Peptides against a protein of PDB entry 5HB3. Designs and how they scored, part 105

Target 1, 150 residues: chain A of PDB entry 5HB3
Amino acid sequence: RQMQDRCMSEYNQRIRNAPEGSIDPFRMACYKIIGRCDLSNRSLDGLQTDVNDWIWLQFNLARETDRSLELAGESYGLAELQASIREIGLKHFPKTAAEDTNGSFGMFFYLQILAGMFEQAIAYLYPFSYVDAVHFAIALTYYGLLRPVD

## One batch from the design tools (peptide; made by RFdiffusion4, then SolubleMPNN)

Design b1_p24_7_s2 (from b1_p24_7, 14 letters changed)
Fold by OpenDDE base, seed 4:
Structure b1_p24_7_s2 (fold): chain B 150 residues (1-150), chain A 24 residues (1-24)
Amino acid sequence: as target 1 above (150 residues)
Amino acid sequence: MLSEEELAEFEKLLKKAMEKRLAE
């Protein structure tokens, strides 16, 4: 808690006082990740990132914390991440095998898995690759991550 | 949920990732 408070304080101070572009991007990333500063902006400006970095960031920002201890507007949980992933899916990924031209279904499956959307991930993957879906379903069940159908 | 700007950024990253995959 003390660390977060310090991060927020320093973040706010630097945002106000530092020349534009002069702040170390990695330091800003630390403020974002550790201090949970300015969660309305979930990008890391000034850093060269890829999809893996992006999803890693989103996952970390979505860490579950006690909402009662967080300031209003600074909460970002797994539900919000999952909602974001769902939105991404609707906009950028194929819904059916017939729509798949680049094999991008795997990426969306990957994103869903990382977001803990296991049932949805399997359901999504199934029409694209039955074999893979079954294998993942078995594995996820083994680890207690896939909820069996009641 | 992600903003449109954040989504656009992801789209760029996704495109880059796909290009990289195709190059492999």
Scores: peptide ipSAE 0.230, ipTM 0.801, DockQ to the pose 0.808
Fold by OpenDDE base, seed 1:
Structure b1_p24_7_s2 (fold): chain B 150 residues (1-150), chain A 24 residues (1-24)
Amino acid sequence: as target 1 above (150 residues)
Amino acid sequence: MLSEEELAEFEKLLKKAMEKRLAE
């Protein structure tokens, strides 16, 4: 809490007083992640990122906190992240094997796993790769992450 | 949920990732 308060204070001071582009983007990233500053923007400006960085950031920013302590527009939990992943899936990934042209189903499976959507991930993977789906299901069950239907 | 702008950013990254995969 003390660190968070310091980050917020420094962030506010720098945003108000520092010239544009003069703030270290890594420092700003720290303020965002640790201090939960400016959560309306879920990106890291001035940094080269990839899909792995993006999903990692979203997961970290999707911290389950007391919503009463944050502005309504800044509340973003795991449920919101998962909703975003679902939306992305509907828009950009194949729904059936027949729609798969570039093997992109694996990427969506990967994103769902990272977002903790284990049951949905396995269900999605199954029609594309039966063998892989079974192997992942076994592993996830072993670690208590998959909740099979009784 | 993410804003349309944030989704657009991800879509850009996704496109890049897919291109990389195809190049492998």
Scores: peptide ipSAE 0.224, ipTM 0.797, DockQ to the pose 0.657
Fold by OpenDDE base, seed 5:
Structure b1_p24_7_s2 (fold): chain B 150 residues (1-150), chain A 24 residues (1-24)
Amino acid sequence: as target 1 above (150 residues)
Amino acid sequence: MLSEEELAEFEKLLKKAMEKRLAE
């Protein structure tokens, strides 16, 4: 807690007092990730990132903390991440095999897996690739990540 | 949930990722 408070203090001080562009973007990223500073902005400014970096960041920022202790507007847990992934899926990824033109279904499957949405991921993958869906289902079940349907 | 701006950023990244896959 002391470290977090210190990070927030330093972050705020730097944002307010430092000339634009003078702050090391990696340092700012550390404040965001480790110190959980300014979680209203879930991007890393000044850094080149890809989809993997993005999802990694979202996952790391989606820490399960006591919501009562989190600052207003900075509450972002696994549920919120999963909700975001669902929204992304509905907007940007094929819903059926017939809609798949570029194989992007795999990316959405991947995102769901990373977000811990295992049952949904398998269900989504199934119409695109039965064999792959079964294989992943077996693996996830083996590791106790997939809940068997009673 | 992600803001519209954050979603737009993701869309940009997704586009780049797809372009990369097509180039490979």
Scores: peptide ipSAE 0.231, ipTM 0.802, DockQ to the pose 0.715
Fold by OpenDDE base, seed 2:
Structure b1_p24_7_s2 (fold): chain B 150 residues (1-150), chain A 24 residues (1-24)
Amino acid sequence: as target 1 above (150 residues)
Amino acid sequence: MLSEEELAEFEKLLKKAMEKRLAE
């Protein structure tokens, strides 16, 4: 708590007093991730990031344990992340093999797996690649991550 | 839920990732 308060104080002071762009983007990222500062903005400005970095950031920011201490507008847990992934899926990824023009289904499968959406990931992959879906289902079941519906 | 701006950022990243994948 004390460290978080210090981070927040420093963050606020720097945002208010520092010229725009003068703050090291990595330092800003540290304040955001460690200090949980300004969680309304979940992007890392000034850093070159990829999809892996994006999803990693979302997971790190999606802490459920401190929900009671966070402002309602800044609360973002795993459920919210999963909801966001679902929304992304509906908007940007093919629903069927017939709609798949760019082979992007694998990326959405990957994102769902990373987000812990195992059942949905397998269900999504199944119409695109039956064999792969079965193999992943077996593996996930083996590790206790997938609960087969009896 | 992600804001429209955050979604747009992700879309850019996704497009970039897809382009890289197609180039490999």
Scores: peptide ipSAE 0.212, ipTM 0.791, DockQ to the pose 0.672

Design b1_p24_7_s3 (from b1_p24_7, 14 letters changed)
Fold by OpenDDE base, seed 3:
Structure b1_p24_7_s3 (fold): chain B 150 residues (1-150), chain A 24 residues (1-24)
Amino acid sequence: as target 1 above (150 residues)
Amino acid sequence: MLSEKEEEEFKELLKKAEEERLAE
């Protein structure tokens, strides 16, 4: 809590007075993750990242807290993350097996599973890989994460 | 939802991932 307050204070001072790009990217990341500063901008400019780093960041920034009760006055919940993943899927991943040219459907399936979008993930995977979809459906059902339709 | 900036960054991440896959 004390660290968060200090991060917010320093962030507010630096972002107002420092030229763009003059703040160390790692420090900026700390202000965002620990201080919850400027959550509307989830970019980590200047850092070498990959898709795994991206999704890790999204989960760390996601909170189920009322925006009015958060110190920064900003919140980003699971619902917003799921909405972002859906949007990403519509724009950047194959919608059908016929559109799949590089096998990238697996990554979108992976992102959906991580975000708890189990029914959507299975429905998406089914036309690409029947066997894999069935295996995951069985496993998810066994653990009570997938609800069978009567 | 992603901002325009965030979307562009994500596109670059996907491009990077694809390049890595092709290199394997």
Scores: peptide ipSAE 0.311, ipTM 0.838, DockQ to the pose 0.775
Fold by OpenDDE base, seed 1:
Structure b1_p24_7_s3 (fold): chain B 150 residues (1-150), chain A 24 residues (1-24)
Amino acid sequence: as target 1 above (150 residues)
Amino acid sequence: MLSEKEEEEFKELLKKAEEERLAE
């Protein structure tokens, strides 16, 4: 708690007093991750990132903490992350093989797997690649991650 | 839900990923 309070204090001080662009982006990232500062802004300005960096950040910021203990009035947990993944999937990824122009279905499958949306991921992959979907389903079942439909 | 800004950033990341895949 003391460390978090210190991080919050330093973050607020730097945001208020530092010239724009003078703060090291990695330091800002540390304040967000460790200090949970400014969780409403989940972007890292000034860093060259990729999709892997983005999803890593989302997972680090998504903590299932008791809502009562979060200093920031907004709780962001796994459920909210999963909802976000679902939303971006509906908007930015092909829904059917016929809509797949760029072969981006694999990325959405990957994001769903990382977010623990295993059943949805397999269901999504199936029409794009039957063989791959079956292989992943077997593997996920072996590890007890797929819930068999009764 | 992602903010509009975050969604735009994500779109850019997707575009970058696609460009990298097409270059391979």
Scores: peptide ipSAE 0.318, ipTM 0.842, DockQ to the pose 0.768; fails the geometry check
Fold by OpenDDE base, seed 2:
Structure b1_p24_7_s3 (fold): chain B 150 residues (1-150), chain A 24 residues (1-24)
Amino acid sequence: as target 1 above (150 residues)
Amino acid sequence: MLSEKEEEEFKELLKKAEEERLAE
C-alpha cells in the first residue's frame, strides 16, 4: 500500500508538473502497469505497440482488486474487459461469415477465449469454421470450461 | 468499456495487424 501510494503520488506529480514529452514513456508504462495509476487511461502514449501489446496490456490491467482497497476510478476487472471485448466485437469484427472479408474473425475469437468467454467464442466461431469450432468445443468441454447444452 | 480514444487505437492496431498478415 505504501508503494502504491508513493507510485500514485509520483505519477500525479509528474503528469501535472512535468513538461509534455519530458517523461520517459517506459516509466509511465511502469506506473500504469505496476502502480496501477490512472487506469481510466489504458493507452501507452509515446510507445510503439502492436495489437499483441494492446491485448497484453488490457489483460494485465484487468486484475481483481480488493474492493476495500479500491481507489475511485482505479477499478478495472475482467468483467469490464469482457464488456469491452463484446463492444469492439460488435463494431469492428464480422458478425457472420457473409460479412467476413478480411478473415479477422479469428482475432475476435482469440480475444473471447482469452477473456474466458468460451461459450460465446465457440458460438461465434461456428459459422466461420465448423471444424475448428467443434475441436475447440471438445477441448473446452474436456477441461470443464464449456457448458454443454443438454 | 473502451473510451473513444482507446477504441480508435485498437482499430488502428487491428488495421496494422491485418496489413501485416496480408503482407506475409
Scores: peptide ipSAE 0.369, ipTM 0.861, DockQ to the pose 0.829
Fold by OpenDDE base, seed 4:
Structure b1_p24_7_s3 (fold): chain B 150 residues (1-150), chain A 24 residues (1-24)
Amino acid sequence: as target 1 above (150 residues)
Amino acid sequence: MLSEKEEEEFKELLKKAEEERLAE
């Protein structure tokens, strides 16, 4: 809590006083993750990242907290992340096997799983790989993560 | 939801990932 307050203070100070783009990207990341600063902007400029880094960041930022207690006045939880993933899926990933030219369906499945969108993930995977979808469904059910249909 | 900037960045990441996959 104290660290968060310090981060927010430093963030605000640096944003106001530092030249644009001059803040160390890693420090910026710390402000985002620890300080929950400026969560409306979840992009980290100046870092060499990949999809895994991106989703890791999003997941860390999507904290489950009481929105009423958000000091920054910004809320970004799992629901918002899931909404983002859903939107990404609609725009940038194949919806059917026929549309899949590069095998990217697996990435979207992966993202959905990480975001806890288990039912949707299985439903999505099914037309691409029946066997895999069934296996994941069984496993997820076993661990209580998938809600079986009665 | 992602901002336009974030979405564009994500698209670039996907592109990068695809390029890496193709290089394997």
Scores: peptide ipSAE 0.322, ipTM 0.843, DockQ to the pose 0.811

Design b1_p24_8_s1 (from b1_p24_8, 9 letters changed)
Fold by OpenDDE base, seed 4:
Structure b1_p24_8_s1 (fold): chain B 150 residues (1-150), chain A 24 residues (1-24)
Amino acid sequence: as target 1 above (150 residues)
Amino acid sequence: SLVDQMRELGQKKLDELRKLVESL
């Protein structure tokens, strides 16, 4: 906790006071990760990242804590991550196979799986790739992760 | 693997998304 507070303090100070262009993005990333600073901005500016880096960051920032003890806007758990994935999906990924131009459906499926949105992921994948959806459904069911509906 | 294929296919979209995410 003490370290977290220190990181948060340093992060905020640098954002406010550092000369423009002088901020080390890696250092800022460290502060953000350790201190969970500025959870409204869950990106790493100035760094070349991919989807794996992004999702890794989201999971590191996510905490299952008592929301009542957190300040408004600073609560971020799995539910919030899942909400973010849904939002991204609605805005940036194809809804149907007809809308798919480059196979990007797979990425959204991947993100949903990582976020534990298994039922939604399977439902989403099904119209794009029936065979793959079935295979994943079987596997997820085997591990007790998929909630079959009667 | 299927996962690798998904990453590859989605990478192009990710580049676009990155710009958008940074703007959020």
Scores: peptide ipSAE 0.022, ipTM 0.525, DockQ to the pose 0.102
Fold by OpenDDE base, seed 5:
Structure b1_p24_8_s1 (fold): chain B 150 residues (1-150), chain A 24 residues (1-24)
Amino acid sequence: as target 1 above (150 residues)
Amino acid sequence: SLVDQMRELGQKKLDELRKLVESL
C-alpha cells in the first residue's frame, strides 16, 4: 500500500507538474504497471509499442477482484478487456474474408484467444481459415476451454 | 505454432494497429 501510494503520488505529480517533454515515459510506465495509476488510460504514451505490448499491458492491469478491494480506486477486469478487444475488432479488423486485404484476421483471432474469448475466436476464424478453426476448436475442446452449443 | 502463424499474418498491419490502439 505504501509503495503503491507513492507511485500514485509521483505519477500524478509528474503528469500535472512536469515540464513538457521532461517526463520519462518508461518511468511513467512503471508507475502505471506497478502502482496501477490512471487505469482509465491503458496505453503507454511516449513509448513505441505494438499489439503485443498493448495486450500484455492489458492483462497486467486487469484484476478480477471486487472494486472495494482495488487499491488503485479504479477497476479493470477481464470483462472490460474482452469488451475492449471486441470493440477493436468491430472497428479495425475484417469481418469477412472478402474484407481481408493483408491477413490481419490472424491478429484479431490471436487477441481473442489470449483474452479467453474462445468461442468468439473460433467463430471469427472459421470463414478465414476453416482448417485452422477446426484444429483450434478440437484443441480447445480437448482442454475443456471451448463450450460448444448443444 | 499455429498461434505464431496467426500472429505473423497480422504483422503487416502492425504499424496501423499501433496507431489504432493508441487512439483507444
Scores: peptide ipSAE 0.023, ipTM 0.532, DockQ to the pose 0.106
Fold by OpenDDE base, seed 3:
Structure b1_p24_8_s1 (fold): chain B 150 residues (1-150), chain A 24 residues (1-24)
Amino acid sequence: as target 1 above (150 residues)
Amino acid sequence: SLVDQMRELGQKKLDELRKLVESL
């Protein structure tokens, strides 16, 4: 608790009072990850990150606990993560094969799988690669992760 | 078994997708 309070204090002080561009982004990242500061902003500003870094951060910040018990006073769970992935998909990934120029559909499929969005992932993959979608559907069904529509 | 084959295939495809993501 003392560490978290200290992290929050330092984080807030720096965000509010530090000159623009003077804050060490790695230090701020530590406050966010360890101190769970400002969970409403689940990005690492000022750092060069890729999709793997982003998704790693999301999973580290995600907690399935009662909001009242969260020390940070904020709640972020799997449902919110899934919502974020959906939003990112709508903004940054192809919706159809015709829009796909670099094969980035695979990345969005991957993100959905990581987040447990299996039905949505298969539905998304289907128009890009029928064969692959069927193979994944069979595998996911076997593991009880995919619920076929009745 | 067919089930085992499907599991293996699914895992292979997942690995391929991970590699693809890493290459982007």
Scores: peptide ipSAE 0.012, ipTM 0.388, DockQ to the pose 0.059; fails the geometry check
Fold by OpenDDE base, seed 1:
Structure b1_p24_8_s1 (fold): chain B 150 residues (1-150), chain A 24 residues (1-24)
Amino acid sequence: as target 1 above (150 residues)
Amino acid sequence: SLVDQMRELGQKKLDELRKLVESL
């Protein structure tokens, strides 16, 4: 807790008072990850990252504990992560096979699976790959992760 | 069993997708 408070203080001080371009993005990343600072901005600004880095960060920042116990006064859990993935899906991923130019549907399917959005993931995959969607649906149902439709 | 076969195939497909994503 003491470390978190210090990180928060230093993060806020730097973001507000540091000259433009003088902030070390790696240091700021450390404050964000360790101190859970500025949870409204869940990206690593100034760093080259890929989708794996992004999703790793999201899971590290997400907490399902009582929101009232969060020192940062901000809450970010699995529900918020899922909402973010939905938003990203709407903006950046194909809705139909006709819109898929780079095979990126698989990436969005993957992100939804990682976030536990199993029903949505299968529903999304179905128009792109019927056979694969059925295989995943059977597997997920077997493990009790997908509820069979009556 | 059929269920076991489908489970195995599903897992293989998931692994392939993960590898694909990691290669991007």
Scores: peptide ipSAE 0.012, ipTM 0.383, DockQ to the pose 0.059

Design b1_p24_8_s2 (from b1_p24_8, 11 letters changed)
Fold by OpenDDE base, seed 3:
Structure b1_p24_8_s2 (fold): chain B 150 residues (1-150), chain A 24 residues (1-24)
Amino acid sequence: as target 1 above (150 residues)
Amino acid sequence: SLVDQMRELGVKKLEELKKLVKAL
């Protein structure tokens, strides 16, 4: 609790008082990850990150706890993460094979799988790679992660 | 079994996909 309060205090102080662009982005990242500061902003400003870094951050920040018990005063669960994945999919990934120029469909498929969006992931992959979609569907069904239609 | 084979294949495909994603 003491550490949490200190992180929050330092984070807020720097955000409010520091000149723009003068804040150490790595320090701010530590406050966000460890101190869970400002969970409404689940990005790392001022750092060059890739999709793996982004998704790692999302999972670290995600908690399936009662909001009233969250020390940060905010909550972010799996449902919100899944919503974010859907949103970025709509904005940044191809919807059809004709739109795919660099094979980025695989990245979005990967993100959906990580987030437990199995039915949606398979449905998305199917028009890009029929064979792969079938293989994943079989495996997911076996583990009870995919609900097949009769 | 066929089911086991498909499971293993799925896992392999997932790992391959992860590698491809990292290469993007």
Scores: peptide ipSAE 0.019, ipTM 0.367, DockQ to the pose 0.058
Fold by OpenDDE base, seed 5:
Structure b1_p24_8_s2 (fold): chain B 150 residues (1-150), chain A 24 residues (1-24)
Amino acid sequence: as target 1 above (150 residues)
Amino acid sequence: SLVDQMRELGVKKLEELKKLVKAL
């Protein structure tokens, strides 16, 4: 608690009072990750991050505990992460093969799989790669992760 | 068995796709 409070204090102080351009983004990232500061902004500003970094951060920030136990005063769980992935998918990934110019559909499929959105992932992959979708569906079903509707 | 073959194939495809995604 003391450490988290210190992190939050430092984070807030720097956000509010630091001169422009003087904030160390790595330090701020540490405060966010360790101190769980400003969970409404689940990104690492000022850092060059990729999708893997982003998704790693999301999982680290996610908690499946009672809100009353969250010291940050904010709640962010798997459901919220899944919602975020859905939103990102709608905005930044192809919906059809015709929209796919660089094969980025695989990344969105991967993100959905990581987030446990198995049915949605398979449904999404199907129009891009029928064969792969079938193979994944079989594997996921075998391991009890996919719930067939038919 | 057919089930084992399908499982193995699915797992291989998953790993392949993960590698592909990381390369994107």
Scores: peptide ipSAE 0.014, ipTM 0.372, DockQ to the pose 0.057
Fold by OpenDDE base, seed 4:
Structure b1_p24_8_s2 (fold): chain B 150 residues (1-150), chain A 24 residues (1-24)
Amino acid sequence: as target 1 above (150 residues)
Amino acid sequence: SLVDQMRELGVKKLEELKKLVKAL
């Protein structure tokens, strides 16, 4: 906790006082990750990141907090992550097989699976690959992760 | 069993998907 507070302090100080271009993006990333600073901005500015880096960051920042203790402003948990993935899906991933030029549907499927959005993941995959969707549905059901639609 | 076969297929598909994601 003391370290987190220190990280937050340093992060805020650097954001406010550092000359433009002098901020080490890696250092800022460390503060963000350790201190969970500025959770409204869940990206690493100034760094070359890929989807794996992004999703790793999201999971590190996400915490399961008791809703009863959450002050209205800064809760970031699994639900918020799932919402973010939905938004990204709407903006950056194909909705139909006809829109899929680069085979990126698999990545969005993967992101949904990682975020525990199993039903949505299967529903999304189904029009792209029926066979794969069925296989995943069976596996997820076996592990009790997929809720059968009554 | 059929269930075991389905489980195995699911795991294989997941692994394949992970490989595809890494290739992206």
Scores: peptide ipSAE 0.021, ipTM 0.368, DockQ to the pose 0.058; fails the geometry check
Fold by OpenDDE base, seed 1:
Structure b1_p24_8_s2 (fold): chain B 150 residues (1-150), chain A 24 residues (1-24)
Amino acid sequence: as target 1 above (150 residues)
Amino acid sequence: SLVDQMRELGVKKLEELKKLVKAL
């Protein structure tokens, strides 16, 4: 707890007082990850990251515990992560095969699977690849992860 | 069994997808 408080203090001081462009993005990332600082901003500013880095960070910051137990005044759980993925999907990923110019549908499918959004993932994949959607549906059902509908 | 075959196919597809995603 003392470590967290120190991280928060330093993070806030740097954000407010550091000259523009002088902030070490790796240091700030450490404060965010270890100290759980500024959970409202779940990105690593100033760093070149890919989707894997992003999703790793989201899961790292997410906590499925009683929000009252969080030391930080901010809370972020799996439900909020799933909501974020939905929002990203609406803004940045194709809805149909006709809209897919760069093959990015697979990335969004992947993100939904990682976040446990299995039914939504299958529904999303279906118009892009029927065969693949069926195969994934069968596999997910086998593991008890996909809820069948009558 | 058919179930095993389908499971294996699903796993393979997932692995392929992961590779594709990482290559983007």
Scores: peptide ipSAE 0.013, ipTM 0.379, DockQ to the pose 0.058

Design b1_p24_8_s3 (from b1_p24_8, 9 letters changed)
Fold by OpenDDE base, seed 2:
Structure b1_p24_8_s3 (fold): chain B 150 residues (1-150), chain A 24 residues (1-24)
Amino acid sequence: as target 1 above (150 residues)
Amino acid sequence: SLVDQMKALGVEKLEEIRELVASL
């Protein structure tokens, strides 16, 4: 608790008062991850990151806890993450096989799977790769992760 | 951009996932 409070204080101080370009992005990342500072901004500004880093951060920051128990004062859960992934999908990933020019459907499928959006993931994958979708459906069903869709 | 990275890695990640499924 004390550490988190200190992180919050330092984070806020630096964000507000530090000269432009003087903030160590790695330090800020530490504050965000450890101190859970500024959860509304779930990106690592100033750092060279890839999609894996991004998704890792999202899961790291996501908490399935009541807001009242969140020390950071803000809450970000799996539901919000799933909503974000859905939004990203709608904006940036192909909707049909005809729209897919670079195989990016796989990444969106991957993100949905990681986020536990199994039904949506399978449904999405199906038009791109029927065989793969079936195999995943079987596997997910075997582990009790796939729900029947009406 | 993140989006560009996702697009670039899409096929690669799919293959990894396929391998994972095959290992189950």
Scores: peptide ipSAE 0.012, ipTM 0.383, DockQ to the pose 0.891
Fold by OpenDDE base, seed 3:
Structure b1_p24_8_s3 (fold): chain B 150 residues (1-150), chain A 24 residues (1-24)
Amino acid sequence: as target 1 above (150 residues)
Amino acid sequence: SLVDQMKALGVEKLEEIRELVASL
C-alpha cells in the first residue's frame, strides 16, 4: 500500500535523521497505529500514557492475519500478547499475597481478563481475594468463558 | 476497591513493562 510505504519512509526518516527533541510524538504515534511502523516496539515513546492506553495499543496492533500477508513485515497476534502478559506477570507482579506490597495484583488480574486468559486470571486472583475470584468465576462460567474442571 | 487497586500502577512500573515488551 502506497500509504503504508509513505508512513514507513517518514517514520524511519524521522527516527534516524530528525534533530533530537524535534520529533512530534503524536505524529509518531499515528505512524505506529495507522502505518503499523516498527511493530517490534509496541509502545508510544514521548507520550504520557497509562496502563489502559498501553493495553489498548497492544490490542490495536494485534492482528490475526497470515504473516505472509502482513504488509509491515512483522506480525503480532493475541497469542503473542498473551505470552507477553504472562512474562510480565512472572517478572513484575506478586505471585502470592505475601509478596504484594502495593496491591498491584489487581492490575495483573485485569490484564489477564482483557487478554482472555480467564482460567489463569481466576487462579491468580483466588489467593489474593477468594470472594472476588468466586464472583468472577460465576459470571465467566455463566457466559461460557470459563472452562469447568472435569 | 479492586478497581482502585488496578489503577494504582505507577508510571515507573508501566515503563518497566514497556521495556520488557520491547525486549521480547
Scores: peptide ipSAE 0.015, ipTM 0.446, DockQ to the pose 0.073; fails the geometry check
Fold by OpenDDE base, seed 1:
Structure b1_p24_8_s3 (fold): chain B 150 residues (1-150), chain A 24 residues (1-24)
Amino acid sequence: as target 1 above (150 residues)
Amino acid sequence: SLVDQMKALGVEKLEEIRELVASL
């Protein structure tokens, strides 16, 4: 807790008082991850990141703890992440094969899989790529991650 | 691989996704 408090203090101080352009983005990232600072902003500004970096950050920030014990004063868990993924899907990814213009459906499928939304991911992929959906469904079922439904 | 292809095709959406997440 002491470390978290220090991180929060330093994070806030730097955000407010650091000279323009002088903020070390890696240092700020450390404060965010360790201190759980400003969880409403779940991105790393000033860093070159890809989708893997983004999703890695989400999982690091998403913690399954009792909300009453959250020291950061903000709560963010898997349920909130899954809700975010659903909303992202609604706004930024094709809903049907007819809407697919650049093949971005695969990225949304990938995000859903990473977030543990297996049934929903397979259902989503099916109209875009039947063969791939079947292959993933078989694999997920084999590992006990997918519940077959009638 | 299929996963790599999926990643590559969705990279252009990353910034939009980040903006959305930040607004939630």
Scores: peptide ipSAE 0.019, ipTM 0.488, DockQ to the pose 0.089; fails the geometry check
Fold by OpenDDE base, seed 4:
Structure b1_p24_8_s3 (fold): chain B 150 residues (1-150), chain A 24 residues (1-24)
Amino acid sequence: as target 1 above (150 residues)
Amino acid sequence: SLVDQMKALGVEKLEEIRELVASL
């Protein structure tokens, strides 16, 4: 709690008062992660990140166990992450195989799987890759993660 | 791996995703 408070304080101070270009992006990232600061901005400015970094950040910020300890009254959990993934899918990923020019469907499938959106992920993957969708469905069912459709 | 392939193919979408997240 004390660390979180300090991180939040430092984060806010630096965001507001630091000269442009002087902020250590890694430090800011630490403040954001530890302090769960500014949950409306779930990105790391000034850092070269890839998809893995982005999704890792989302999960760190979406920790349900820490929600009750948040100071700012902001909440960001798995449900909010899932909502974000849905919106991302609607706007930035192909809906059908005909729309897929770069094979990006796999990335969206991956994001949905990571976010625990298993039924939606399988449903999405099916028109792009029937075989893979079936394999994943079997695996997810085996592990009790996919609800069977009767 | 399939996961690696999925990641590779989706990297170009990262910036778009970030922009969307920032708007939410």
Scores: peptide ipSAE 0.019, ipTM 0.503, DockQ to the pose 0.102; fails the geometry check

